# Designs tried in a protein design run: peptides against a protein of PDB entry 3WG5. Part 244

Target 1, 218 residues: chain A of PDB entry 3WG5
Amino acid sequence: LAKNIVYVAQIKGQITSYTYDQFDRYITIAEQDNAEAIIIELDTPGGRADAMMNIVQRIQQSKIPVIIYVYPPGASAASAGTYIALGSHLIAMAPGTSIGACRPILGYSQNGSIIEAPPKITNYFIAYIKSLAQESGRNATIAEEFITKDLSLTPEEALKYGVIEVVARDINELLKKSNGMKTKIPVNGRYVTLNFTNVEVRYLAPSFKDKLISYITD
Target 2, 218 residues: chain A of PDB entry 3WG5 as posed
Amino acid sequence: LAKNIVYVAQIKGQITSYTYDQFDRYITIAEQDNAEAIIIELDTPGGRADAMMNIVQRIQQSKIPVIIYVYPPGASAASAGTYIALGSHLIAMAPGTSIGACRPILGYSQNGSIIEAPPAITNYFIAYIKSLAQESGRNATIAEEFITKDLSLTPEEALKYGVIEVVARDINELLKKSNGMKTKIPVNGRYVTLNFTNVEVRYLAPSFKDKLISYITD

## One batch from the design tools (peptide; made by RFdiffusion4, then SolubleMPNN)

Design b2_p24_8_s3 (from b2_p24_8, 12 letters changed)
Fold by OpenDDE base, seed 4:
Structure b2_p24_8_s3 (fold): chain B 218 residues (1-218), chain C 218 residues (1-218), chain A 24 residues (1-24)
Amino acid sequence: as target 1 above (218 residues)
Amino acid sequence: as target 1 above (218 residues)
Amino acid sequence: MKVKGVLEPITFPGLTEKVLAARK
């Protein structure tokens, strides 16, 4: 029986294997408690494609709904963050946040210039991001343009174009607005209707290891 | 009730987010069937640290024993592959394989030279790999030397030094030799005694996506 | 079980690093 509990955790910084660990830990805790959902407050400039794909898979395997919330104002779900969002059960953004800019790169040269990914890689991620969008019933054309045009959107634009589901100022507004919404991807093979009536919000703090790694990668 | 089923899957190539996806998919299938274990035939030159750590975590969270089998002859569990192996419930190697060479790097410069990781990162992975070894009851000194000396071992050396548990020529020999062994890390909080008497071996093929990604990353 | 976090951009030899970075 799902408890009227919603977990909230923050993930900030580059998407790395550590970020996967954070997602995995947070989702696992929420799963163990049979939470109604977990909300991940996400602020990322991007990161590693491999970590991103792992995170997406972990979200998709979640026994509970995983809501990506681009938060706080000023935050972004840039690059890898957009893929993660598109792979989630529900996307929300706070006013003053951004999403998009998903073109894969091989890295930065010594002079700080972008090393372009070969077309094979770019095309792979185009297909991948479109797949995420389609599977979640989100705008696959815009998802493609996140790569091909390196498009970035405001919350209002993202909502308008059907990339995200909710614009919310805070957790309370998010819970209120998303109450009664169906997940955009299945949870255990079913599209779940979110029930946030009389929920207890539990905040998950980063582990010591999470803090250390964040400190090292910052 | 554990079925007398053992899954076997191959993971070849660089350790990436996609590799995590492969591990996750394979382990999930085996978990769903309540398999006695899954054997991952691993051949990797290394890869991304983040993906590696995610894979280790996924293995550690497995509801069934995950056996890393460095296979076939000529294969390696190099670099990231060693960490994955050390994070697993049992390590086997085929004759003619190798394990080790775990020194982290930041990448390659334009001239192909290694960009050294800062001491902070190197020390982190020393601690990490030692932790994996210690947690699994494997040789933490050698694990450290995989980094500090970039040490690579043969199966016979790895067995002798207590890095791995089994040397086996094929799946049948592996099953025979590992039958009755306890996992080196817990499964659902318990050290499991492997029972490979009268097991059905089921091979998992790469998904279309797995094949495509492998094709792109190769 | 405490999941140990991985430090990026640390690669072990062999990876073509696919990085998804937002344009600064």
Scores: peptide ipSAE 0.036, ipTM 0.270, DockQ to the pose 0.152; fails the geometry check
Fold by OpenDDE base, seed 5:
Structure b2_p24_8_s3 (fold): chain B 218 residues (1-218), chain C 218 residues (1-218), chain A 24 residues (1-24)
Amino acid sequence: as target 1 above (218 residues)
Amino acid sequence: as target 1 above (218 residues)
Amino acid sequence: MKVKGVLEPITFPGLTEKVLAARK
């Protein structure tokens, strides 16, 4: 039987316009091959709000399921990464990772102090993150608290509270546990049941351009 | 001619007691094989001060050169990671990485606000980070500003200001550029000239224990 | 060396964590 393909790619570092290009490239490759899904191993401390929103939109427009996997242990889907995860078809976390801390800021002052976002901006992102949670059938109360309390959760807590769907140590366990799950958001207008019973895993490496931009943006 | 061995290992995530165990294991393997050096691909948002200081001490006690490589693009040697880097025999950064933001804190309040470290503790770490910079012949003024201004630098800035020694896109370029450089701190009481002209690169994978603890500590 | 005990509560959060904490 023709093996269903699952792609695995890594996205690490700050969320920028280049991160969008990485998501777009990886998802496009997987779409072109009619993959069963793409797993994005995500490790981000956060980043730009505009890039984050574009990434969420790109995921939502994907022709295939996009699984966000906070990996490896020690990684986080922090700040902007939480929004991206909440906008995806399935969220998994490795043991020893974290998710949350989503309060928006305007930046850092010359003295290194945080410049607080005005209430209007904070409220906008509260509404936005709650919408992502609601649309994906995830815990909107906790999503709000990611902002209002700068809450960060362990994988076990995130699973318990209905923020994520899977805790997995590696790709093999992720595939095993997510097999037969419905996507939390539609793919091409339909909720898809993931089929990982007979899959070939293909790893996508960063392009030279991806390596270069990750080099430039840090 | 017998190939000189260079080990490459990855350390990612928060700096904890387990991170110390990873450093110790990796460096011990490289020491046992009389490697020319070990390259640690470092990506950390920071962590515990006690673990950080122990790691610095372990690096300084190494029988072989320990090269800290902030990698891949998008990675950071943030906070505790900067101290670790400054305590090492050579610092390299990939394009698109960052270093700095070293201000100590006592933790987070129940409301998620930072609990500031008392001035005595901040001053202790200012003295400590300056000592690491001075001992390694790196920019002690910038090292202080990593704390006092929560300064973060790009690879190009860090190189320019004399915080790091190499900017490299990958391991091959790192070996090429660092070949013939003197270690910034002594190895067994002597400054060593790195010889990467005829080397075999060996990658060390995280142990199962390393994977498990990274899973538990997050 | 008793100095280790005084350092136990001290953390070095990343810029992101500091940003997040300062946002509270």
Scores: peptide ipSAE 0.050, ipTM 0.325, DockQ to the pose 0.145; fails the geometry check
Fold by OpenDDE base, seed 3:
Structure b2_p24_8_s3 (fold): chain B 218 residues (1-218), chain C 218 residues (1-218), chain A 24 residues (1-24)
Amino acid sequence: as target 1 above (218 residues)
Amino acid sequence: as target 1 above (218 residues)
Amino acid sequence: MKVKGVLEPITFPGLTEKVLAARK
């Protein structure tokens, strides 16, 4: 029986326009190969709101399930990463990771001080993050508190409060636990039941361009 | 008599966090050498709002006059570039350049469609750009229309309407025309009269890192 | 200090970029 393919790709660093290109490339490859799903191993401290919103939209338009996996231990889906996760078909976290802290800011002053976003902008993103939670059947109250309280959660807390779907140590455990789960948002207008019983895991490597940009921005 | 030094540096491309680093580095060098001024040759299609606001703040905190020069012919201070210019001590434009088109957007969809900013965000930047114009004694009505009408101006129009201070073909003409002008915003709490009668022009080259990033992002 | 990423919601594209986007 032709093994169903699951792609795994890593996205690490700040959310930028380049990060969008990575998401787009990886999802497109997985779509073209009719993969059962793509798992994005995400480690981000946050980033740009526009890139974040574009990434969310790209995930929502995916022809296959996109699983956000906060990995490895020590990683975070912080700020923009939380929005991306909440916009995805399934969220998993490894032990020792974190999610949340989503209060928007305008930037940093020369002295390193935060330039606060005005209430109007903050309220916009409160509405936005709540919409992502509601659309995915996740905890909208906690989603709001990711902004209003700058709340951060452990994987166990996030699972308990209905923010995420899976706590898993590695890809194998993730596949095992998520097997038979329904996506939290539609794929091509339909909620998909994940089938990971006989899958081949294929890792997508960063392009040379990806490596070079990461090297320069780090 | 020790020649007063004027630094000239080029900043080209999208306004990003890296662009902020360029501004910061160039201004810092000029400050350290007690330059009479620094001229930033600006060519930008726009960019990120946070980086823009940080750059404006960095300019306003400069210990020396920062002159934004839209150069060469064919260049623009578009969108974010207009805000930066309006936040500076003096604006000059070369013939064949443009300024304006400042309507904020949230980004682009996968199909390339513009994601419009909500009225609350648009209104915030209307207030912001008007404040920059008012603080610098420039035309606040036109500044608003850079957003509300997505207005773009030629150098001659911008001069006529009191948006900019100088139209100049090159650095030599710029220095000649701006000699004796007062800065439009304070330098260390004081409006400075520019003295370009006996100046040495020093060009700041992009760092190796600057060149590498430009090569990768182009 | 873990530098929190900046959640900045706004971009300022130039006219050329806006026109190109509108044609799609």
Scores: peptide ipSAE 0.039, ipTM 0.282, DockQ to the pose 0.354; fails the geometry check
Fold by OpenDDE base, seed 2:
Structure b2_p24_8_s3 (fold): chain B 218 residues (1-218), chain C 218 residues (1-218), chain A 24 residues (1-24)
Amino acid sequence: as target 1 above (218 residues)
Amino acid sequence: as target 1 above (218 residues)
Amino acid sequence: MKVKGVLEPITFPGLTEKVLAARK
């Protein structure tokens, strides 16, 4: 029986293999406790494509709903973060946050200029992001434009255009607004109606390793 | 007499000679048990052309239907994976997956740029991929465009355009939807109608070697 | 000859990084 527990954890920084480990740890804890959901407060400028794709898979394999919450104000789900959000069971954004700008690149030249991804790669990620949007019932046209136009959106725009599901100032408002919503992708093959009535909120702290790596990458 | 057994195995990562060994092992096990079919959950970004062609041959030489299932969500049958899929008895895709982007390359330069294949090689693979599509009754025009335009498709697009046969969320839905379908290529010279009524699903685990190589390549 | 997959060293930098890189 699912506990009336909602976990909240923070993931901040570049999307890397370590970020995957964080997602995996957080979701695993919440799964083990049969939580109603886990909310991941996400603040990322982007990162590695491979890690991003693995994270998306991990989220989609979750036995409980994973809510991506772009939080706090000033945070972003930029680039790789947008893909992660689009792969999740529910997206929320705090006021003053942003989402989008998803065009892939190969890296940076010695002079700091962007090395553009070849069309092959760009087209792959267009298909990928559209697939994430379509499967989650989110706006696939906008998802494509996150790449083709490097579009970035405010929470209000993202909500209006059907990219996200909730604008919320804090966890309490998020829980209130998302209560009774269906997950945008299935959990174990079924769409789940979120039940946040009389839930206990438990915050997950970063591990020592998480703290150390965050410290090194900052 | 064919057993009411369907094997499911996973192949993930780059297409290499080792991937061939995995395919060979999995298919051989299923053949030995006279399985109704084997479903290969495929997640690949691409790989070696030689290995890909060998895998296609191995699939086509199978004594049982080999179903390529692009799975789980977030997975791809990219590049070499598309060829493999097009060479199989049935293609399925999970929501949130992709297929396509098949243009051959010689490799990457030191700066990460793609070294293009010469026209002769590109034309060879155009002919090859079209042949795979034609022989399987799949859309050869789109197959060509997987190379000429580096086209990538969502499951819905791929289904719509006649590239794949099934969109399914999981193995159970795949079995349900593909039940009664004819293989797109012959098995031992005959097109087989898939019978997934009251089947036992058996999962094949990766060998220790498979695990080790996957670990090294990750 | 490699039909290499799309997951070559592809990165997704944030908008700020992209803008900064484009100005150089």
Scores: peptide ipSAE 0.032, ipTM 0.255, DockQ to the pose 0.203; fails the geometry check

Design b2_p24_8_s4 (from b2_p24_8, 13 letters changed)
Fold by OpenDDE base, seed 2:
Structure b2_p24_8_s4 (fold): chain B 218 residues (1-218), chain C 218 residues (1-218), chain A 24 residues (1-24)
Amino acid sequence: as target 1 above (218 residues)
Amino acid sequence: as target 1 above (218 residues)
Amino acid sequence: MKVKGELYPITFPGLTEKVIEARK
């Protein structure tokens, strides 16, 4: 029986234009091989809003399901990471991870203090994050509170409140629990039922460039 | 049966004089071919007010219906984009998109802070955006609040409040849902009932110049 | 119509340069 392929790749660190390139590369590889899905193990404290929005678009344009997996324990889908997760076909979290804290800022002052975003920007992202949640059938009220209250959630809370779909300790448990679930957004215009029966897991390594940039930005 | 032609083109990025040129080129092509309509897939964070006003004029002078489609998911008709949409013959939004946040500013200071527009300018644009809404039979109160409250809306909210006409996931759904709708403003002095029965969709690619400029401005 | 007296061009700024970071 021909095995369905599931790709697994890691994205770690700040969300930047380079992070977009990583997402694009990983998803493209998985698309080319007609994978059943790609799982992105995400660990990010946040990053650039423009890059984040581009990443969300890239995910939503994917020809295959993109599963965001906040992993490993101790990881977070913080700030920009939350938006990315909410834009994906399925969200999973490992125990000991977090999601949320999505209030936008303009940056940091010389003294390291936060430069607050004007209400215009904040309101824009409130609408944006709510739209992502609504489109994916996730809790839009909580999505808003990720901004307005800088709310952060545990996996258990996020699951309970209908922000995420799966809590899983590892890839195997994720595959098991998500098997038979429908994607929360369409793939090529159709909601897909995930089939993780008889799958081959293929791990994608970061490119040399990916490693170098990660090294420079860390 | 002779197929009616519907053109589809994309405009992405900041609203500038170059964006005007893109609108002009796309609409002109569609006019020359006596298209049933042109759909502009719009994704913009905003831009220049002067360019925006010129674009609105160009749309309103169109010999054929111009449909603004906020697309793909994750896209926005933010700020200047909202004005453009409100000036068009029909507005559609894809799920996961946003519209609004229309408060004018003079620019950014060296430290990245917003330089606020004086009340005179703000009031001018309040009047302007309200006029666009009123002329198109759209919610003028919300249009005002796009400025006064920097309000941003989801597609569902925008539809509910009578700001937009259609929520659609893709071009096919857009054509289906908008078929038989009247334009919200006149075309050559007449309100037109859209006929998207038996249509041929023609996609316009950006010119080399368009690509180059987009590359430089991104 | 140009609003007379503009020291700077009127803009509707995009969000492209904005950052979303978690408070450390």
Scores: peptide ipSAE 0.029, ipTM 0.265, DockQ to the pose 0.135
Fold by OpenDDE base, seed 3:
Structure b2_p24_8_s4 (fold): chain B 218 residues (1-218), chain C 218 residues (1-218), chain A 24 residues (1-24)
Amino acid sequence: as target 1 above (218 residues)
Amino acid sequence: as target 1 above (218 residues)
Amino acid sequence: MKVKGELYPITFPGLTEKVIEARK
């Protein structure tokens, strides 16, 4: 029986326009091959709001389920990463990872201090993050507190509070635990039940361009 | 008589965190050598607000005059570039260049459409750009209209309306015309009279890193 | 076509693991 394909790709670093291109490329590849899902192993400290919003939109337009997996241990879906996760079809976290800290800022001063966003901007993103939570049936109160309290959560806390769906140590455990779960947002207008019973895991490597940019930004 | 040094460096492309690093590096080099000034040949379609604000702050903290020169013909100081110019000690433009179009946006949709900024954000940047104009004694009404009307100006119009200080075809003409002008904002708390009577022009080349990033982003 | 100027206003700061952990 032809094995259903699950793609796995890594996205690491700051959320930028280039990160959008990575998401787009990876999801497109998985869509073209009619994959059962794509798992994005995400590790980000945050980044740009514009890129974040574009990524969320790209995920929402995906023809296949996009699973955000905060991985490996020590990784985070911080700031912009939290928004991306909340906009996805399923959120998983590995033990020892974190999610949250979503307060928007305008940038950094020369001395490294934060330039605060005006209340107007903060309120905009409070509304935005709450909408993502509400649309996905996730905890909107905690989503707000990711901003208002700069809250960060462990995987266990995030699961407990209904922010995420799965805690898993690795891809195999993730596939096992998420098998039979429904996506938290629609895929092409329909909530999809994930089928990971007989799957082939296919890893997508970063493009040469991806490697080069990573090398320059690290 | 020891010639006063004027540095010239090129900054081209989108305004990003990397662009900030370029500004910082170039200005620092010029400061270390006690240059009379640094001229930044700027050609940008715009970019990130955070990077823009950091760049403005870096310019304002400069120990030497920073001259923004929109160059060569066909170049623009668009969007974020306009803010940077308005935050500088002197603005010059070559014939056939443009300045303006400063309306903030959140990003682009998948279809390439603009995601509009909420009025709250737009108003913030209206106040910000007006403050830059006021601090430099430039036309605050036009600065506002760069946002509210998405206004773009030719060099001749910008000069006429008091947005910029010099129209010059090349570096030599710029030095000649700006000689004896006072900076539009202070340098170390003092307005400086530019002295370009006997200067050595020294060009700063992009670093290898700069070239590599440019190659990747183009 | 002259690329119309763009200004992207907002970012979410990069937080180190230490900063995230300190908030627990």
Scores: peptide ipSAE 0.043, ipTM 0.288, DockQ to the pose 0.577; fails the geometry check
Fold by OpenDDE base, seed 4:
Structure b2_p24_8_s4 (fold): chain B 218 residues (1-218), chain C 218 residues (1-218), chain A 24 residues (1-24)
Amino acid sequence: as target 1 above (218 residues)
Amino acid sequence: as target 1 above (218 residues)
Amino acid sequence: MKVKGELYPITFPGLTEKVIEARK
């Protein structure tokens, strides 16, 4: 029986292998406690494609619902963050946040210019992002345009276009609004109806390791 | 009941978030099939610390034994590869391979010189590598010296010093020699005795995604 | 051969790590 527990954890910064570690650790903790769900407060400008794909896979392998919450106001789920969101069981955004801008790049030149990804890579990620959207019943056309037009959306636009499921100001409003919603992708092969009636919210802090790695990567 | 299946997969190159993805995918496949074990043929010069730590964590969370096999001759489990090995359920090496050289660095300067890690980071990894060795019942003193002396060992030396468990020329010899051995760390809380009598060996190839990412990172 | 174990590469200058980054 699922406990009346919802975990909340924050992930901020570039998407790297360390970010994967954070996702994995946080989700694992929530799984171990048979939480009703975990909410990941996400603020990212993007990062590595490989790390992103790993995170998506980890989320999809979760034994409990993983809610990506673009938070706080001013935060973004940009680039890799959008893929992560689209790969999750539910997407929420706070007012004043953004999602999108998903065009892949190979990196930056020494002069700071973007090194463009070859068409084959761009096309791969177009297919990939569309797949994520389709599998989650979200707007695949807009997902494609996140790449082809480098589109970025407000929460209201993203909700309107069917990219995300919830706009919420805080965790309490998120819990209230998402109560009774079905996950957009399966949990253990089944779409789960979220039950956020009388839940205990538990906040997860970065581990010492997480803090150290963050310090090293900053 | 565990199937008489042993998976074999190859991981070569730098340890990155993509390498984590490969580990995760391969282990997951083997878990799904209730394999007796998975053997990862590893050849790495090292890589990212964060990715390494994630891989170690993923291995330790495995529902089946994960054997790191430094293979083929000429290969190494250098730097991050050593940590991964020490975090695994069993370490094997082929003749002509090496393990060690674990001193952390921050990277390379523009002139190609090594940027040394600050003492706090070095000390962290000393503690970490010793922990891995201790938890697995392997030589923690040598593990420390992998960092402090940048020590590299032959398979014979590593076996002699209690860093690894098996020296084997190929998969067949590895299976033969490791048959009846207990894992050096628990699987689901229990030390597992490996049963490699009449096993089916299944080779896992890189996914199309794996190949694409490898191509992108090369 | 002292395989200088790279544990923490800072930014690999020149390795075009495929980054999905929002255009500033």
Scores: peptide ipSAE 0.021, ipTM 0.238, DockQ to the pose 0.144; fails the geometry check
Fold by OpenDDE base, seed 1:
Structure b2_p24_8_s4 (fold): chain B 218 residues (1-218), chain C 218 residues (1-218), chain A 24 residues (1-24)
Amino acid sequence: as target 1 above (218 residues)
Amino acid sequence: as target 1 above (218 residues)
Amino acid sequence: MKVKGELYPITFPGLTEKVIEARK
């Protein structure tokens, strides 16, 4: 029987292979316990594209709804974080957060200048981000502009334009507002209506390894 | 008697000589069992042109229909993957996937910049990709633009433009939608009408060698 | 150096290896 449990976990920092491991671990725990959903509190400036794509796949393959929550205030789902959000079952943002700025780059020069990605790569990610938006019933035009215009949005703007589904100040408000919403993509082939009535919130702590890696990459 | 079996196998990662071996092994198994078809779940960012061309030939020489399915959501048939798809009997894409970006390059410089292919090479692959499209009755103009414009498309766009045949969320939907479709290229000299009524789906697992190589190349 | 807003496609071994390496 599905436990009336909602898991909450935090992922912060650059998107790397280690971040993938965190997503995988957290989602797996929630799946094993047949949770109603997992909320990932996300704060990322971006990171590696390969890791990002793997994370998106892992989210989309989850047996339970995965909610990306850009939190706390001051956090961002920047660059890779936006892709991850667009690949999830529901996006929420706290007031004072941001989403967007998705233009791919090759890296930074020694002087700190951006090394631009060639058109081939840029166009690939335009198609990719548009596909994520279209599949999730979110604004594909804005998704494209996250790349072509390096657009960044506030939660209110993102909600207005149909990029995200919820603006919420905290987990309790998020649960309240998202209760009864349908997932934006299927869970096991079906759109799920979220039921957060009388749920227990269970927080997942980072593993020792998670803490160590976060420490090293910071 | 042809078994009412459809094989499904996964090929993920860079296109290399090892990827060729995977295609060969999977298709051979399906051929030996007189399967109705084999579906290759493809997720590739591209790879080597020589391996790609060999894979295309192997697909075109198959005794059974080979369906390239860009899957799961978030996957791509990028660069070499597009050529492979265009050389197959049927192309399907899951929502949230991409296809295209086919411009050949010589490699990457130390700074990560693309080393451009000379015009002779580019023109060769323009002709090659157009031929694949024309032979399969797919959009040759778009195929060319995959190179000349580094174009990338969503599943919906690719379907609209006549690059692919099916958009499907999973294997079951793919089988349902592709049932009764004719292959885009001949199988043993004949266009085959796919019959997926009351078929058994059989998944092929990667060999130990496949797993090892995937691990090494990642 | 935390690079804000970075999507490094180069780290896609495969997307960066969209090297349709034309056979030398």
Scores: peptide ipSAE 0.027, ipTM 0.284, DockQ to the pose 0.140; fails the geometry check

